# Peptides against a protein of PDB entry 3B8E: the designs that were tried, part 44

Target 1, 230 residues: chain A of PDB entry 3B8E
Amino acid sequence: PFLIFIIANIPLPLGTVTILCIDLGTDMVPAISLAYEQAESDIMKRQPRNPKTDKLVNEQLISMAYGQIGMIQALGGFFTYFVILAENGFLPIHLLGLRVNWDDRWINDVEDSYGQQWTYEQRKIVEFTCHTPFFVTIVVVQWADLVICKTRRNSVFQQGMKNKILIFGLFEETALAAFLSYCPGMGVALRMYPLKPTWWFCAFPYSLLIFVYDEVRKLIIRRRPGGWVE

## One batch from the design tools (peptide; made by RFdiffusion4, then SolubleMPNN)

Design b1_p12_2_s3 (from b1_p12_2, 11 letters changed)
Fold by OpenDDE base, seed 1:
Structure b1_p12_2_s3 (fold): chain B 230 residues (1-230), chain A 12 residues (1-12)
Amino acid sequence: as target 1 above (230 residues)
Amino acid sequence: SLLELARLLALN
């Protein structure tokens, strides 16, 4: 998000505070919960990793985690961001290069895509209105991300949802997201304004996409061992 | 994110 903010010079899609809430808040329990995941049923059929030659984290895993899944997550967030701004009169094309004027406190006549002028205060309200739904979008796509992390090769349907700590993590991160989104004073404290309930659903297609994408990947791995997707 | 990092560790 921050890279796109710099490159495209768009209004800040996700605040630093919200990022911290993700990394330190919503992701902690889910990440820890993975340590309690049961081994896959086929784990003993795999060749043991050579600790001297085989990297624990290889380029393929980095590509999968940050390159593929991370990009889908980012797309989900940006989709929500663009929808909110579009509903407020700022079409995506109009946002390109707008940051300079958007962040200038002395410019109170920034025009949207329809010629409506926006004061600095109004713009910041819209910006911070984007931060919360972006955050929530990340949480929703993280549901799928966490679930797909349960296994490397087997389908989640084969693995099941027996990890109670993981389930707790899903509820915890959701509850935290709801708390941060709707608790009074969060707009002032965290620059997180309340979001309409509909924004929770904006991420669902992306969450489903992540899930389906990974299940298809795993299916390919099971059918064609040693493929590039493994 | 931390979850992404955890994923890297969990996938291997």
Scores: peptide ipSAE 0.137, ipTM 0.788, DockQ to the pose 0.053; fails the geometry check
Fold by OpenDDE base, seed 3:
Structure b1_p12_2_s3 (fold): chain B 230 residues (1-230), chain A 12 residues (1-12)
Amino acid sequence: as target 1 above (230 residues)
Amino acid sequence: SLLELARLLALN
């Protein structure tokens, strides 16, 4: 999200404080919970890793974690961002290069795609209105991300949902997201304005996509061991 | 994210 903000010079899609809430808030317990996951049923059937040739973190794993899943997460967030801004009169093409004028407190006549003028205060309300749904979108896609992280090769349906700490993490991150989204004063404290309940569902297709994508990937790995997908 | 980093460490 931050890279696109710099390259495209668009209004800030996700606030710095909101990013910290993701990394230090909603991701912390889920990440820790993975350390308590049960070993996969086939773990003892695998040959031990060769420490001289097999890296703990390889290019394929980095590509999957950051390149593929991370990109789907970002796309989900940006989709929500663009929809909200479009509903408020700012079409995606109009946002390119708009950041400079958007963030200028002395410009109170920034025009949207339809010629409506927006004061600095009005623009910031819209921006902060985007931050909360973007944040919630990330949390919703993180549900799928966490679930797929339970296994490397086996299906989640084979592994099951026996990790109580992981289940707790899912509830905790959701409860925290709801708290940050709806608690009075969060607009002042975190620049997160309340969101309509419908925005929680906006991310569901992306969460489902992540889940299905990974299950298909794992299925391919199981059927074709040693393939490039592994 | 920390979750993605945890994935890298847990799944290797």
Scores: peptide ipSAE 0.118, ipTM 0.782, DockQ to the pose 0.053; fails the geometry check
Fold by OpenDDE base, seed 5:
Structure b1_p12_2_s3 (fold): chain B 230 residues (1-230), chain A 12 residues (1-12)
Amino acid sequence: as target 1 above (230 residues)
Amino acid sequence: SLLELARLLALN
């Protein structure tokens, strides 16, 4: 999100505070819960890793975690961002290069895509209105991300949902997200304005996509061992 | 994110 903010010069899609809430808040318990996941049933059928030649973190893992899944997560967040701004009169093409004028406190006549003028205060309200739904979108796609992390090769349906700590993590991150989104004073304290309940559903297609994508990947691995997908 | 980092560890 921050890279696109710099390259495209768009209004800030996700604030530093919201990033901290993700990394230190919603992601912490889920990440720890993975340490308690049971070994996959086929673990004894795998070749042992050679500690001298095989990297612990290889390019394939980086590509899967950050390149593929991370990209889908980012797309989900940006989709929500663009929809909110479009509903407020700012079409995606109009946002390109707008940051310079958007962030200028002395410009109170920034025009939207329909010629309506926006004061600095109005623009910042809209910007911060985007931050909370973007944050919530990340949490929703992280549900799928966490679930797919239960296994490397087996289907989640084969593994099951026996990890009680992981289940707790899913509820905890959701409860925390709701708290940060709707608790009075969060707009002042964290620049996180309340969101309409409908915005929680905007990320569901992306969450489903992540889940289906990974299950298909795992299916291919099981059917064709040693393929490029593994 | 921290979860992405955890993924890297879990997938290994």
Scores: peptide ipSAE 0.173, ipTM 0.799, DockQ to the pose 0.054; fails the geometry check
Fold by OpenDDE base, seed 4:
Structure b1_p12_2_s3 (fold): chain B 230 residues (1-230), chain A 12 residues (1-12)
Amino acid sequence: as target 1 above (230 residues)
Amino acid sequence: SLLELARLLALN
């Protein structure tokens, strides 16, 4: 998200504080919960990795985690961002290069896509209105990400949801997201303005996409062992 | 994210 902010010079889609809330707040318990996940049923049928040749973290896993899933998560967040800005009169094309004028407090006549002028204060309200739904979008897609992380090869339906710590993590991150989104004073403290409940659903298609994508990937791995997808 | 990092560790 920050790279696109720099390259495209768009208004800040996700605040630094919200990023910290994701990395240190919502992601921490879920990440720890994965350490308590039960071994896959087929793990004992696999040969042990060669510790001299097989890296614990390989390029394939990095590509899957950051390159594929991370990109889908980013797309979900940016989709929410663009929808909110479009609803407020700023079409995606108009946002390109707008950052410089957007962040200038002395420019109070920034025009939207329809010729309406926006003061600095109004623009910042819209920006901070984007931060909370973007944050919530990330949390919602992280539900799918966490669930798919339960297994490498087996379907989640085969593995089941027996990890109570993981389940707790899902509730905790959701509760924290709700707290940060709706608690009075968060707009001042964290620049996170309250969001309409409908914005929670904006990420659901992307969460589903992540889940389906990974399940299909795992299905292919199970059907074609040793394929390029593994 | 920490979750992505944890994923890398858990899958491995």
Scores: peptide ipSAE 0.132, ipTM 0.778, DockQ to the pose 0.054; fails the geometry check

Design b1_p12_2_s4 (from b1_p12_2, 11 letters changed)
Fold by OpenDDE base, seed 1:
Structure b1_p12_2_s4 (fold): chain B 230 residues (1-230), chain A 12 residues (1-12)
Amino acid sequence: as target 1 above (230 residues)
Amino acid sequence: KLLELARKLAKL
């Protein structure tokens, strides 16, 4: 989010507070829940990691977490952001370079893609209106991310959903996301304005994409161990 | 190989 904000000079897609709510709120319990996951059925057929030579965090893990899944999550968030801004008259092309004028308090005549003028206050309302749905989008894609993290090689359908703590984590993160989105005063306290219920669904294709992508990846790994997908 | 490809692409 922040890198694209700088590079493309677009209005801020995700606020610092919303990032903190992800990192310290919605993602913690789900991440902890993975410690209680059952071992994969084939784990005893794998050689133990050599603690002297094998990195716990290797390049493949970084590539998967940040380079693949994290990028799909970011794309999901940005999709929601662009949809919301487009619904408010700002087409994606018009947002490029707009940040400077968008963030200027003295400019009260910033035009949208349809020639409508927006005051600084109106622009900030729209910006903060994007933060909450972006946050919710991340939570929805985190459902898929959490589920795919249950296993390294086996399909989730082979592993099943027996981890009650993980299920609790999914409910907790969703409940927290709903609380932060709809609780009175969150707009003032956190700059998280309430979102239309329809915006929850914007992330669903990306959540499904993450899930399908990882299941296909795992399928390829199972069929061709040591392949280019690893 | 995917990482190597990504590194090559990131240098472009």
Scores: peptide ipSAE 0.005, ipTM 0.351, DockQ to the pose 0.014
Fold by OpenDDE base, seed 4:
Structure b1_p12_2_s4 (fold): chain B 230 residues (1-230), chain A 12 residues (1-12)
Amino acid sequence: as target 1 above (230 residues)
Amino acid sequence: KLLELARKLAKL
């Protein structure tokens, strides 16, 4: 989010506090839960990693994590952001370069895409109204991300959902996301304004896309061992 | 965990 905020000069899509709530709040228990995942049924059929040649973090892992899944997650968040701003009169094209005027507290006549003027306070309410749904969108796409991380090669349907700690993590992160989104005072404390319950569904297509993409990837790896996808 | 952290950082 922050890179696009700088490059495109758009209003801040996700606040620093909200980012910290993702990194330290919602993702911590899910990430720990992966340490309790059962070994894949074929693990003993794989050659052990050579600790001298095989990096734990290889280019392929970086490409998949940052270049593929991370990009789909970012697209999901930005989709939610653009939809909310469009519903409030700010079309995506109009947001380009708007940051400077948006963040200026002395400008109280920033026009939307329809010529409506917005005060600084009104703009900040809309911005903080975007932060919560962006956050929730990230949590929803993280459900898929966590589930696909259960296995390297096997389908999630082959592995199953037997990791109770992972299931607990999914409920915990969702409950925490709901708490942070709807608890009174979060608008003041975290600049997380309440979202309409319908915004939770905005990320579902992207969550499904992540899941389907990874299952297809794993299917290709299983059918073509030693391919460039592995 | 590092992958998730990495994905989180990539989301930033």
Scores: peptide ipSAE 0.013, ipTM 0.430, DockQ to the pose 0.036; fails the geometry check
Fold by OpenDDE base, seed 2:
Formats: structure tokens, sequence, C-alpha cells
Structure b1_p12_2_s4 (fold): chain B 230 residues (1-230), chain A 12 residues (1-12)
């Protein structure tokens, strides 16, 4: 988000405080829960990793995590951001380069895509209104990401949802997201304004896409062991 | 941790 904010000069899509709430709040318990996941049924049939040749973090893992899944997650967040701004009169093309005027407190006549003028205060309300749905979008796509991380090769349907700590993590991150989104005073404390319940559903197509994509990937690996997808 | 790090960096 911050890179696109700089490169495209768009209004800030995700606040620094909101990023910290993701990194320290919603992700921590789910990440710890993966340490308690049951071993895959075929783990004893796999050759041990050679510590001299095989990196723990390889290019395939980076490509999958950052290049594929991370990109789908970012697209989900930005989709929600652009929809909210478009509903408030700012079409995606109009946001390009707008940051300079958007962040200037002395400019109170910034025009939207329809010629409506926006004061600095009105613009900041809309900006902070985007932060909470972007955050919630990330949490919803994280459900799929956490579930796909249960296994490297086996389907989630083969592994099942037996990890009670992971299930607890999913509920905890969702409850924390709801608390941060709807608790009175969060707008003042965290600049996280309450969101309409409909915004929770904006991420669902992306969450489903992540899940289906990884299940198809795992299916290909199981059917063609030693293929370029592995 | 890498997916988490990837999410963190995709969020940056």
Amino acid sequence: as target 1 above (230 residues)
Amino acid sequence: KLLELARKLAKL
C-alpha cells in the first residue's frame, strides 16, 4: 500500500496505525497457531531437506508468498479502497497524482470526478473511512492464507480442520478486527472509523481465489511430483 | 512466518 501511495501519488490507502494492528494484532496468534498444526500424512515419505543445498526460504516460497498470494491480497485491499473512494465521487483515474492537493490543509476546494469540492476535513474523513475496510479486507484474505498454510502438499480437505489453536486464531483475529472496527472511540484513538457490514464481503472473492488457487497448485503437485510447480 | 512477512511487505 505505501509503495503505491508514493508511486501513484494517491490518498493514503492504509494508515500506519492500522498496519501495526495487522502486524502485531491480527497476524500474531494465527502465525503461532501454525506451529501446532499436525504433520502432513506423507511427511515420513519425504526426503529430509539437505541443509547445505536447500534453503529454508527459497525462491519458490518467496514467489508464492509475496509474488502470488501477497499480490492477490493487495489487489483485494485496493479493490475495497477504490470502491469506497468511487462511491464518494473519486474515480480511480482521478486519484492519480491527487495526494499533493489531498494532503494540503490549505486547499479546501479539491474537486472530485463530478466537480464537487471537498474541504480538507471532509477528505480526511473519507481517507480514514478507507483504512478500516482495507484492514478488514486483509483479515478476510488472511483467513484463506492461514488455511492454505496448514499444508504444503496435501489438500486442506485431506488435512482437515483439527488444529483447535488455529481455529481459535481465526476467531481471535476476526473478533479483534470487529473490536477495532466498531468499538466506540477507535476513530479518535486509531483513526479507524466504523464500516458498514457490507464491506466485510468485498474481500470474499479474493479469499476464495487464494484458497482455490492454492488447492489447484497442491493438486498439480500431487499429480505431477517433481514438476515445475513444486 | 514468510507468508506473514509477505503480507507485511505487501502491506508496506
Scores: peptide ipSAE 0.011, ipTM 0.417, DockQ to the pose 0.034; fails the geometry check
Fold by OpenDDE base, seed 3:
Structure b1_p12_2_s4 (fold): chain B 230 residues (1-230), chain A 12 residues (1-12)
Amino acid sequence: as target 1 above (230 residues)
Amino acid sequence: KLLELARKLAKL
């Protein structure tokens, strides 16, 4: 989010506090849960990692994490952000370069895509209205991300959902996201305004896309060992 | 865990 905020000079899509709630709140228990995942059925067919030559974080891992899955997740968040701003009169093209005037407290006549003028206070309400749906979008795409992380090569359908700690993590992150979105005072404390329930569904296509993408990738790896997809 | 963290950070 922050890179696009700087590069495109758009209104802040996700607040700093909401970022902390993701990194320290919703993400910790799911990440810990993967330590309790059962070994894949083919694990004994793989040689042990050489600790001297093989990095724990390799280029393949970075490519999957940041280059593929992270990009799809970011697209999901930004889709939700652009939809909310468009519903409030700000079309995506109009947001480019708008940050400077958007964040200026002395400019109270910033026009939307329809010529409506917005005060600084009104603009900040709309900005903070985006933070909670963006946060929830990240949680929803994290469901798929957590599930695909269960295995490297096997399908989730082959591995199954036997990890009770992972299932607990999915419920915990969702419950925490609901708490942060709907608890009274979160608008003041976290600048997270209440979320319409419909916004939870905006990320579902992207969550499904992540899941399907990874299952197809794993299928290709299983059918063509040693291919460029591995 | 680091991959998840990295993927999560990449979403930010």
Scores: peptide ipSAE 0.012, ipTM 0.398, DockQ to the pose 0.038; fails the geometry check

Design b1_p12_3_s1 (from b1_p12_3, 9 letters changed)
Fold by OpenDDE base, seed 4:
Structure b1_p12_3_s1 (fold): chain B 230 residues (1-230), chain A 12 residues (1-12)
Amino acid sequence: as target 1 above (230 residues)
Amino acid sequence: EIEKELLERALR
């Protein structure tokens, strides 16, 4: 998100604090759950792998899969961002190159796509209104990631202990998202303004996309065991 | 007031 903000010169879609909340709050439990799964997987079910060939191939495949999932997550967040800005009069094409004027507090007549002028304060309110839905979108997409991990784990491991960690992760992410979205003072403290409940659904197409992607990937792996898609 | 109005619009 931050790289696209710089490259496209668009208004900041996700604040630094919200990024930290995602990286440290929402991603930590899934990462830990995956680490425990890999450790438990490697201990209980895998024959002693050749440490050179199997580790490198598996790390590359995992890195590629997570990289692709991360890109889909980012796309989901940006989709929500563009929808909110479009509803407020800023079409995606108009946002390109707008950052410099958007962030200038002395410019109080920035025009939207319909010729409406926006003060600095109004623009920042709209920007901060985007931060919360972007964050929530990432959390909702992460639900799909966690479910993918659950089904991946269930194919490799006894379902029980991994399911508890996964459910806890889902609950924690959802509770954190709700807290950051609706707790009084979060707008001032974290620049995260509250969102209407309907914005939670903006992420669902991307969650579905991730789910379909993973199911197709699993299907390919099942049909071609030992292939490069593992 | 402007913030409140924008928030109300965003929440509608």
Scores: peptide ipSAE 0.021, ipTM 0.675, DockQ to the pose 0.022
Fold by OpenDDE base, seed 5:
Structure b1_p12_3_s1 (fold): chain B 230 residues (1-230), chain A 12 residues (1-12)
Amino acid sequence: as target 1 above (230 residues)
Amino acid sequence: EIEKELLERALR
């Protein structure tokens, strides 16, 4: 997200505060919950891997898979960001290079894609209104990410949702996201303005995409043991 | 006043 902000010179899509809320607020409990996950049901039925040949390849493939999931997550956040700005009159093409004027407090006549002028204060409110849905989008996508991390090879449908601590983690991160989004004063304290409840659903296609991607990956691994997808 | 108006628009 930060790299795109620099390269495209767009208004800041995700604030530093929101990043901190993700890393320190919403991700800790889910991460701890994975320590309580049960072993995969077929772990004892698998042949031992060759530590000299298979380990290095597997680590690279796992790293690539997590990298791809992270990119899908970022794409979901940016999609939400662009939709909100478009609804407020700023089409994606118009945002390119706009950051310099957007962040200048002395310019009170920045035009949107329809010729409407925006004051600095109005622009910042819209920007911070985008930060919250971006954050919420990340949380919603993290639901899928956490669920897929339950297993390396087995389907989630085979593993089930028996880990009560993981379920608690999902509720905790969601409740925290709702608190940060809608609690009075969060706009001033954290620059997180409230969002329409409908924006929570904007991330669902991306969560589904991650889930399907991982299930397909795991299916390929099960059908072709020792393949390049492991 | 502007903040209030924008917040109302954002919540609609």
Scores: peptide ipSAE 0.029, ipTM 0.694, DockQ to the pose 0.022
Fold by OpenDDE base, seed 2:
Structure b1_p12_3_s1 (fold): chain B 230 residues (1-230), chain A 12 residues (1-12)
Amino acid sequence: as target 1 above (230 residues)
Amino acid sequence: EIEKELLERALR
Protein backbone atom coordinates (compact mmCIF):
# COMPACT_ATOMS: atom_id res chain seq x y z
CA PRO B 1 0.00 0.00 0.00
CA PHE B 2 2.72 2.49 0.90
CA LEU B 3 4.71 1.72 -2.24
CA ILE B 4 1.69 2.35 -4.47
CA PHE B 5 1.06 5.57 -2.55
CA ILE B 6 4.55 6.77 -3.49
CA ILE B 7 4.61 5.48 -7.08
CA ALA B 8 1.15 6.63 -8.10
CA ASN B 9 1.15 9.79 -5.93
CA ILE B 10 -2.33 8.98 -4.68
CA PRO B 11 -3.80 9.92 -1.29
CA LEU B 12 -2.58 7.60 1.46
CA PRO B 13 -4.82 4.52 1.43
CA LEU B 14 -3.64 3.06 4.72
CA GLY B 15 -2.15 4.96 7.64
CA THR B 16 0.94 3.99 9.60
CA VAL B 17 -1.12 3.09 12.64
CA THR B 18 -3.35 0.77 10.64
CA ILE B 19 -0.26 -0.91 9.16
CA LEU B 20 1.04 -1.49 12.66
CA CYS B 21 -2.31 -2.91 13.71
CA ILE B 22 -2.17 -5.37 10.79
CA ASP B 23 1.43 -6.44 11.31
CA LEU B 24 1.47 -6.62 15.10
CA GLY B 25 -2.16 -6.93 16.14
CA THR B 26 -3.88 -8.81 13.35
CA ASP B 27 -1.14 -11.13 12.10
CA MET B 28 0.40 -12.21 15.41
CA VAL B 29 -2.39 -14.36 16.83
CA PRO B 30 -3.24 -15.95 13.48
CA ALA B 31 0.44 -16.80 12.96
CA ILE B 32 0.55 -18.46 16.37
CA SER B 33 -2.67 -20.29 15.60
CA LEU B 34 -1.14 -21.73 12.44
CA ALA B 35 1.83 -22.99 14.44
CA TYR B 36 -0.58 -25.09 16.49
CA GLU B 37 -2.57 -26.30 13.50
CA GLN B 38 -3.11 -30.03 13.51
CA ALA B 39 -0.99 -31.97 11.08
CA GLU B 40 -2.69 -32.84 7.83
CA SER B 41 -3.73 -36.48 7.84
CA ASP B 42 -1.34 -37.44 5.03
CA ILE B 43 1.67 -35.15 5.76
CA MET B 44 3.50 -37.64 7.96
CA LYS B 45 3.06 -40.48 5.47
CA ARG B 46 4.90 -38.86 2.57
CA GLN B 47 8.66 -38.78 2.37
CA PRO B 48 10.19 -36.61 -0.32
CA ARG B 49 11.57 -38.69 -3.19
CA ASN B 50 14.58 -36.40 -3.45
CA PRO B 51 15.20 -34.36 -0.29
CA LYS B 52 17.22 -31.65 -2.04
CA THR B 53 15.16 -31.00 -5.16
CA ASP B 54 11.73 -31.71 -3.74
CA LYS B 55 12.31 -29.41 -0.77
CA LEU B 56 13.43 -26.54 -2.97
CA VAL B 57 10.52 -27.00 -5.37
CA ASN B 58 8.06 -27.11 -2.51
CA GLU B 59 9.51 -23.99 -0.92
CA GLN B 60 9.33 -22.13 -4.22
CA LEU B 61 5.75 -23.21 -4.85
CA ILE B 62 4.67 -22.27 -1.33
CA SER B 63 6.43 -18.92 -1.64
CA MET B 64 4.77 -18.28 -4.98
CA ALA B 65 1.35 -19.24 -3.66
CA TYR B 66 1.71 -16.93 -0.66
CA GLY B 67 2.95 -14.18 -2.95
CA GLN B 68 -0.09 -14.58 -5.18
CA ILE B 69 -2.43 -14.62 -2.19
CA GLY B 70 -0.76 -11.49 -0.83
CA MET B 71 -1.26 -9.78 -4.17
CA ILE B 72 -4.96 -10.67 -4.19
CA GLN B 73 -5.20 -9.39 -0.62
CA ALA B 74 -3.64 -6.06 -1.57
CA LEU B 75 -5.94 -5.78 -4.58
CA GLY B 76 -8.90 -6.27 -2.29
CA GLY B 77 -7.75 -3.44 -0.05
CA PHE B 78 -7.17 -1.09 -2.97
CA PHE B 79 -10.51 -2.01 -4.48
CA THR B 80 -12.22 -0.93 -1.26
CA TYR B 81 -10.15 2.26 -1.21
CA PHE B 82 -11.05 3.17 -4.80
CA VAL B 83 -14.74 2.40 -4.27
CA ILE B 84 -14.92 4.70 -1.24
CA LEU B 85 -13.14 7.53 -3.02
CA ALA B 86 -15.27 7.06 -6.14
CA GLU B 87 -18.43 7.25 -4.04
CA ASN B 88 -17.11 10.55 -2.70
CA GLY B 89 -16.48 11.93 -6.19
CA PHE B 90 -12.84 10.92 -6.77
CA LEU B 91 -12.51 8.45 -9.64
CA PRO B 92 -9.33 6.31 -9.71
CA ILE B 93 -7.83 8.12 -12.70
CA HIS B 94 -8.29 11.47 -10.98
CA LEU B 95 -6.33 10.28 -7.93
CA LEU B 96 -3.13 9.84 -9.94
CA GLY B 97 -0.77 12.66 -9.04
CA LEU B 98 -3.27 14.23 -6.63
CA ARG B 99 -1.25 13.55 -3.45
CA VAL B 100 0.73 16.81 -3.48
CA ASN B 101 -2.37 18.97 -3.59
CA TRP B 102 -4.28 16.57 -1.37
CA ASP B 103 -1.80 16.86 1.49
CA ASP B 104 -1.35 20.64 1.21
CA ARG B 105 -3.31 22.23 4.03
CA TRP B 106 -3.28 25.62 2.31
CA ILE B 107 -5.15 24.35 -0.76
CA ASN B 108 -8.85 24.32 0.03
CA ASP B 109 -10.24 24.04 -3.49
CA VAL B 110 -9.05 20.64 -4.74
CA GLU B 111 -11.54 19.51 -7.34
CA ASP B 112 -12.98 16.02 -7.58
CA SER B 113 -13.87 14.23 -10.81
CA TYR B 114 -17.14 16.18 -11.01
CA GLY B 115 -15.73 19.65 -10.37
CA GLN B 116 -16.71 19.84 -6.70
CA GLN B 117 -14.18 21.65 -4.53
CA TRP B 118 -12.90 20.01 -1.35
CA THR B 119 -11.33 21.73 1.64
CA TYR B 120 -8.31 20.22 3.37
CA GLU B 121 -10.45 19.08 6.28
CA GLN B 122 -13.00 17.43 4.00
CA ARG B 123 -10.23 15.60 2.12
CA LYS B 124 -8.69 14.31 5.34
CA ILE B 125 -12.07 13.08 6.52
CA VAL B 126 -12.53 11.00 3.38
CA GLU B 127 -8.92 9.78 3.55
CA PHE B 128 -9.33 8.60 7.13
CA THR B 129 -12.66 7.07 6.13
CA CYS B 130 -10.63 4.80 3.83
CA HIS B 131 -8.25 3.57 6.55
CA THR B 132 -10.75 1.48 8.50
CA PRO B 133 -12.40 -0.25 5.52
CA PHE B 134 -8.97 -1.03 4.06
CA PHE B 135 -7.95 -2.61 7.36
CA VAL B 136 -11.21 -4.55 7.62
CA THR B 137 -10.80 -5.75 4.05
CA ILE B 138 -7.38 -7.14 4.92
CA VAL B 139 -8.85 -8.92 7.95
CA VAL B 140 -11.70 -10.46 5.96
CA VAL B 141 -9.29 -11.69 3.29
CA GLN B 142 -7.04 -13.08 6.02
CA TRP B 143 -9.93 -15.29 7.14
CA ALA B 144 -9.61 -17.13 3.87
CA ASP B 145 -5.81 -17.19 4.16
CA LEU B 146 -5.93 -18.79 7.58
CA VAL B 147 -8.51 -21.35 6.52
CA ILE B 148 -6.59 -22.45 3.42
CA CYS B 149 -3.07 -22.37 4.92
CA LYS B 150 -3.83 -25.00 7.54
CA THR B 151 -3.62 -27.71 4.88
CA ARG B 152 -1.24 -28.41 2.02
CA ARG B 153 -3.14 -31.02 0.06
CA ASN B 154 -6.49 -31.74 1.64
CA SER B 155 -9.54 -29.61 0.98
CA VAL B 156 -10.85 -27.48 3.82
CA PHE B 157 -13.94 -29.65 3.66
CA GLN B 158 -11.87 -32.80 4.16
CA GLN B 159 -9.66 -31.47 6.95
CA GLY B 160 -12.42 -29.58 8.73
CA MET B 161 -12.27 -26.73 11.24
CA LYS B 162 -11.12 -28.74 14.24
CA ASN B 163 -8.28 -26.57 15.53
CA LYS B 164 -9.69 -24.57 18.44
CA ILE B 165 -6.65 -22.28 18.44
CA LEU B 166 -7.21 -21.35 14.80
CA ILE B 167 -10.87 -20.66 15.48
CA PHE B 168 -9.86 -18.51 18.44
CA GLY B 169 -7.43 -16.62 16.20
CA LEU B 170 -10.20 -15.89 13.70
CA PHE B 171 -12.46 -14.58 16.44
CA GLU B 172 -9.69 -12.50 17.99
CA GLU B 173 -8.83 -10.97 14.62
CA THR B 174 -12.48 -10.18 13.97
CA ALA B 175 -12.96 -8.73 17.45
CA LEU B 176 -9.92 -6.50 16.99
CA ALA B 177 -11.28 -5.30 13.65
CA ALA B 178 -14.65 -4.53 15.20
CA PHE B 179 -13.04 -2.75 18.16
CA LEU B 180 -10.84 -0.56 15.97
CA SER B 181 -13.75 0.16 13.63
CA TYR B 182 -16.49 1.02 16.10
CA CYS B 183 -14.99 1.90 19.48
CA PRO B 184 -15.54 5.57 20.34
CA GLY B 185 -12.41 7.68 20.07
CA MET B 186 -10.65 5.50 17.48
CA GLY B 187 -11.03 8.24 14.90
CA VAL B 188 -9.06 10.64 17.08
CA ALA B 189 -6.62 8.15 18.55
CA LEU B 190 -5.84 6.03 15.49
CA ARG B 191 -7.31 8.07 12.61
CA MET B 192 -9.62 5.13 11.95
CA TYR B 193 -13.11 6.41 11.41
CA PRO B 194 -16.18 4.19 11.75
CA LEU B 195 -17.31 2.33 8.66
CA LYS B 196 -20.68 1.29 7.34
CA PRO B 197 -21.45 -2.36 7.99
CA THR B 198 -21.75 -2.86 4.22
CA TRP B 199 -17.99 -2.31 3.82
CA TRP B 200 -17.33 -5.61 5.57
CA PHE B 201 -18.80 -7.34 2.53
CA CYS B 202 -16.57 -5.52 0.04
CA ALA B 203 -13.77 -8.03 0.68
CA PHE B 204 -15.89 -11.17 0.34
CA PRO B 205 -15.40 -11.60 -3.41
CA TYR B 206 -11.64 -11.57 -2.88
CA SER B 207 -11.85 -14.01 0.02
CA LEU B 208 -13.92 -16.29 -2.18
CA LEU B 209 -11.40 -15.91 -5.01
CA ILE B 210 -8.55 -16.96 -2.72
CA PHE B 211 -10.58 -19.87 -1.41
CA VAL B 212 -11.49 -21.10 -4.89
CA TYR B 213 -7.92 -20.65 -6.10
CA ASP B 214 -6.52 -22.73 -3.26
CA GLU B 215 -9.18 -25.44 -3.53
CA VAL B 216 -8.49 -25.79 -7.25
CA ARG B 217 -4.75 -25.92 -6.56
CA LYS B 218 -5.22 -28.62 -3.94
CA LEU B 219 -7.56 -30.55 -6.22
CA ILE B 220 -4.90 -30.59 -8.94
CA ILE B 221 -2.28 -31.76 -6.41
CA ARG B 222 -4.55 -34.60 -5.29
CA ARG B 223 -5.27 -35.72 -8.84
CA ARG B 224 -1.65 -35.45 -10.01
CA PRO B 225 0.72 -36.27 -7.17
CA GLY B 226 4.26 -35.21 -7.99
CA GLY B 227 3.14 -32.78 -10.66
CA TRP B 228 4.54 -29.29 -11.24
CA VAL B 229 1.75 -27.73 -9.14
CA GLU B 230 2.82 -29.52 -5.94
CA GLU A 1 -18.60 19.20 14.22
CA ILE A 2 -16.17 17.02 12.27
CA GLU A 3 -17.04 14.02 14.42
CA LYS A 4 -20.72 14.66 13.83
CA GLU A 5 -20.21 14.83 10.09
CA LEU A 6 -18.17 11.63 10.17
CA LEU A 7 -20.83 9.85 12.16
CA GLU A 8 -23.50 11.04 9.78
CA ARG A 9 -21.48 9.73 6.85
CA ALA A 10 -20.85 6.42 8.58
CA LEU A 11 -24.53 6.00 9.39
CA ARG A 12 -25.85 6.85 5.93
Scores: peptide ipSAE 0.019, ipTM 0.620, DockQ to the pose 0.024
Fold by OpenDDE base, seed 1:
Structure b1_p12_3_s1 (fold): chain B 230 residues (1-230), chain A 12 residues (1-12)
Amino acid sequence: as target 1 above (230 residues)
Amino acid sequence: EIEKELLERALR
C-alpha cells in the first residue's frame, strides 16, 4: 500500500495510526492464536523433514503464498479506497499525482473529476474516511488468512475450527475494527472516520478469493504430493 | 457543518 502511495503520488490510503492498529492490534492476537494451534492431524504422522532440502522449498512456497495473499489484501484495500474516492468525485485517474496538492493546507481549490473544488479540511475528511474502510478491508481479508493458516495441506473443513483462541482472536479483531470505526471521537483521535456498515461487505469477495485460492492450492497439494505447489 | 455533511454522506 505504501509503495503505491509513493509511486502513484495519490492521497494517503492508509494512515500511520491504522498501520499501527493492524500491526499491533489485529496481527498480534491471531499470530499468538496460531502458535497455540494444534498440529494438523497428519503432520505428526509424517517423518521428520530434511531441514536442508525441505525447508527451502517450504519457505519459498510459504513466502510466495503469503506474498500473493498480501497482494490480494492490498488490492482489496485499494479497491475500497478508489470506490470511496470515486463516490466523492475523485476518479482513480484524477488521483495520480494529486498528493502534493492534496496535502497542501494552503490549496483550498483542489478540483475533483467533475470540477468541484475541495478545501483542505474537506479533502482530509474524505482521506480519513478512506482509512477506516481500508483497515476494515484488511481485517476482513485477515479472517480468511487466519482460517486458511490453520492447515497446511488439509482443507479447513477437514481440520475444523477447534482452536478457541483463534476464534477469540477473530472476534477481538472484529470488535477492535468496530470500535475504531464507530466509537465517537475516533475521527479526531485516530483519524479514523466512521464507515457505512455495507463497506464491511466490500472486502468479502477478496476474502472469499483468498479462501478459494488456498483451498484450490491445498487440493492440488493433496492430489499431487511433492508438486511445485507444496 | 461540512464535517457533518461528509460524515452523513459517508454513512449513507
Scores: peptide ipSAE 0.020, ipTM 0.655, DockQ to the pose 0.022

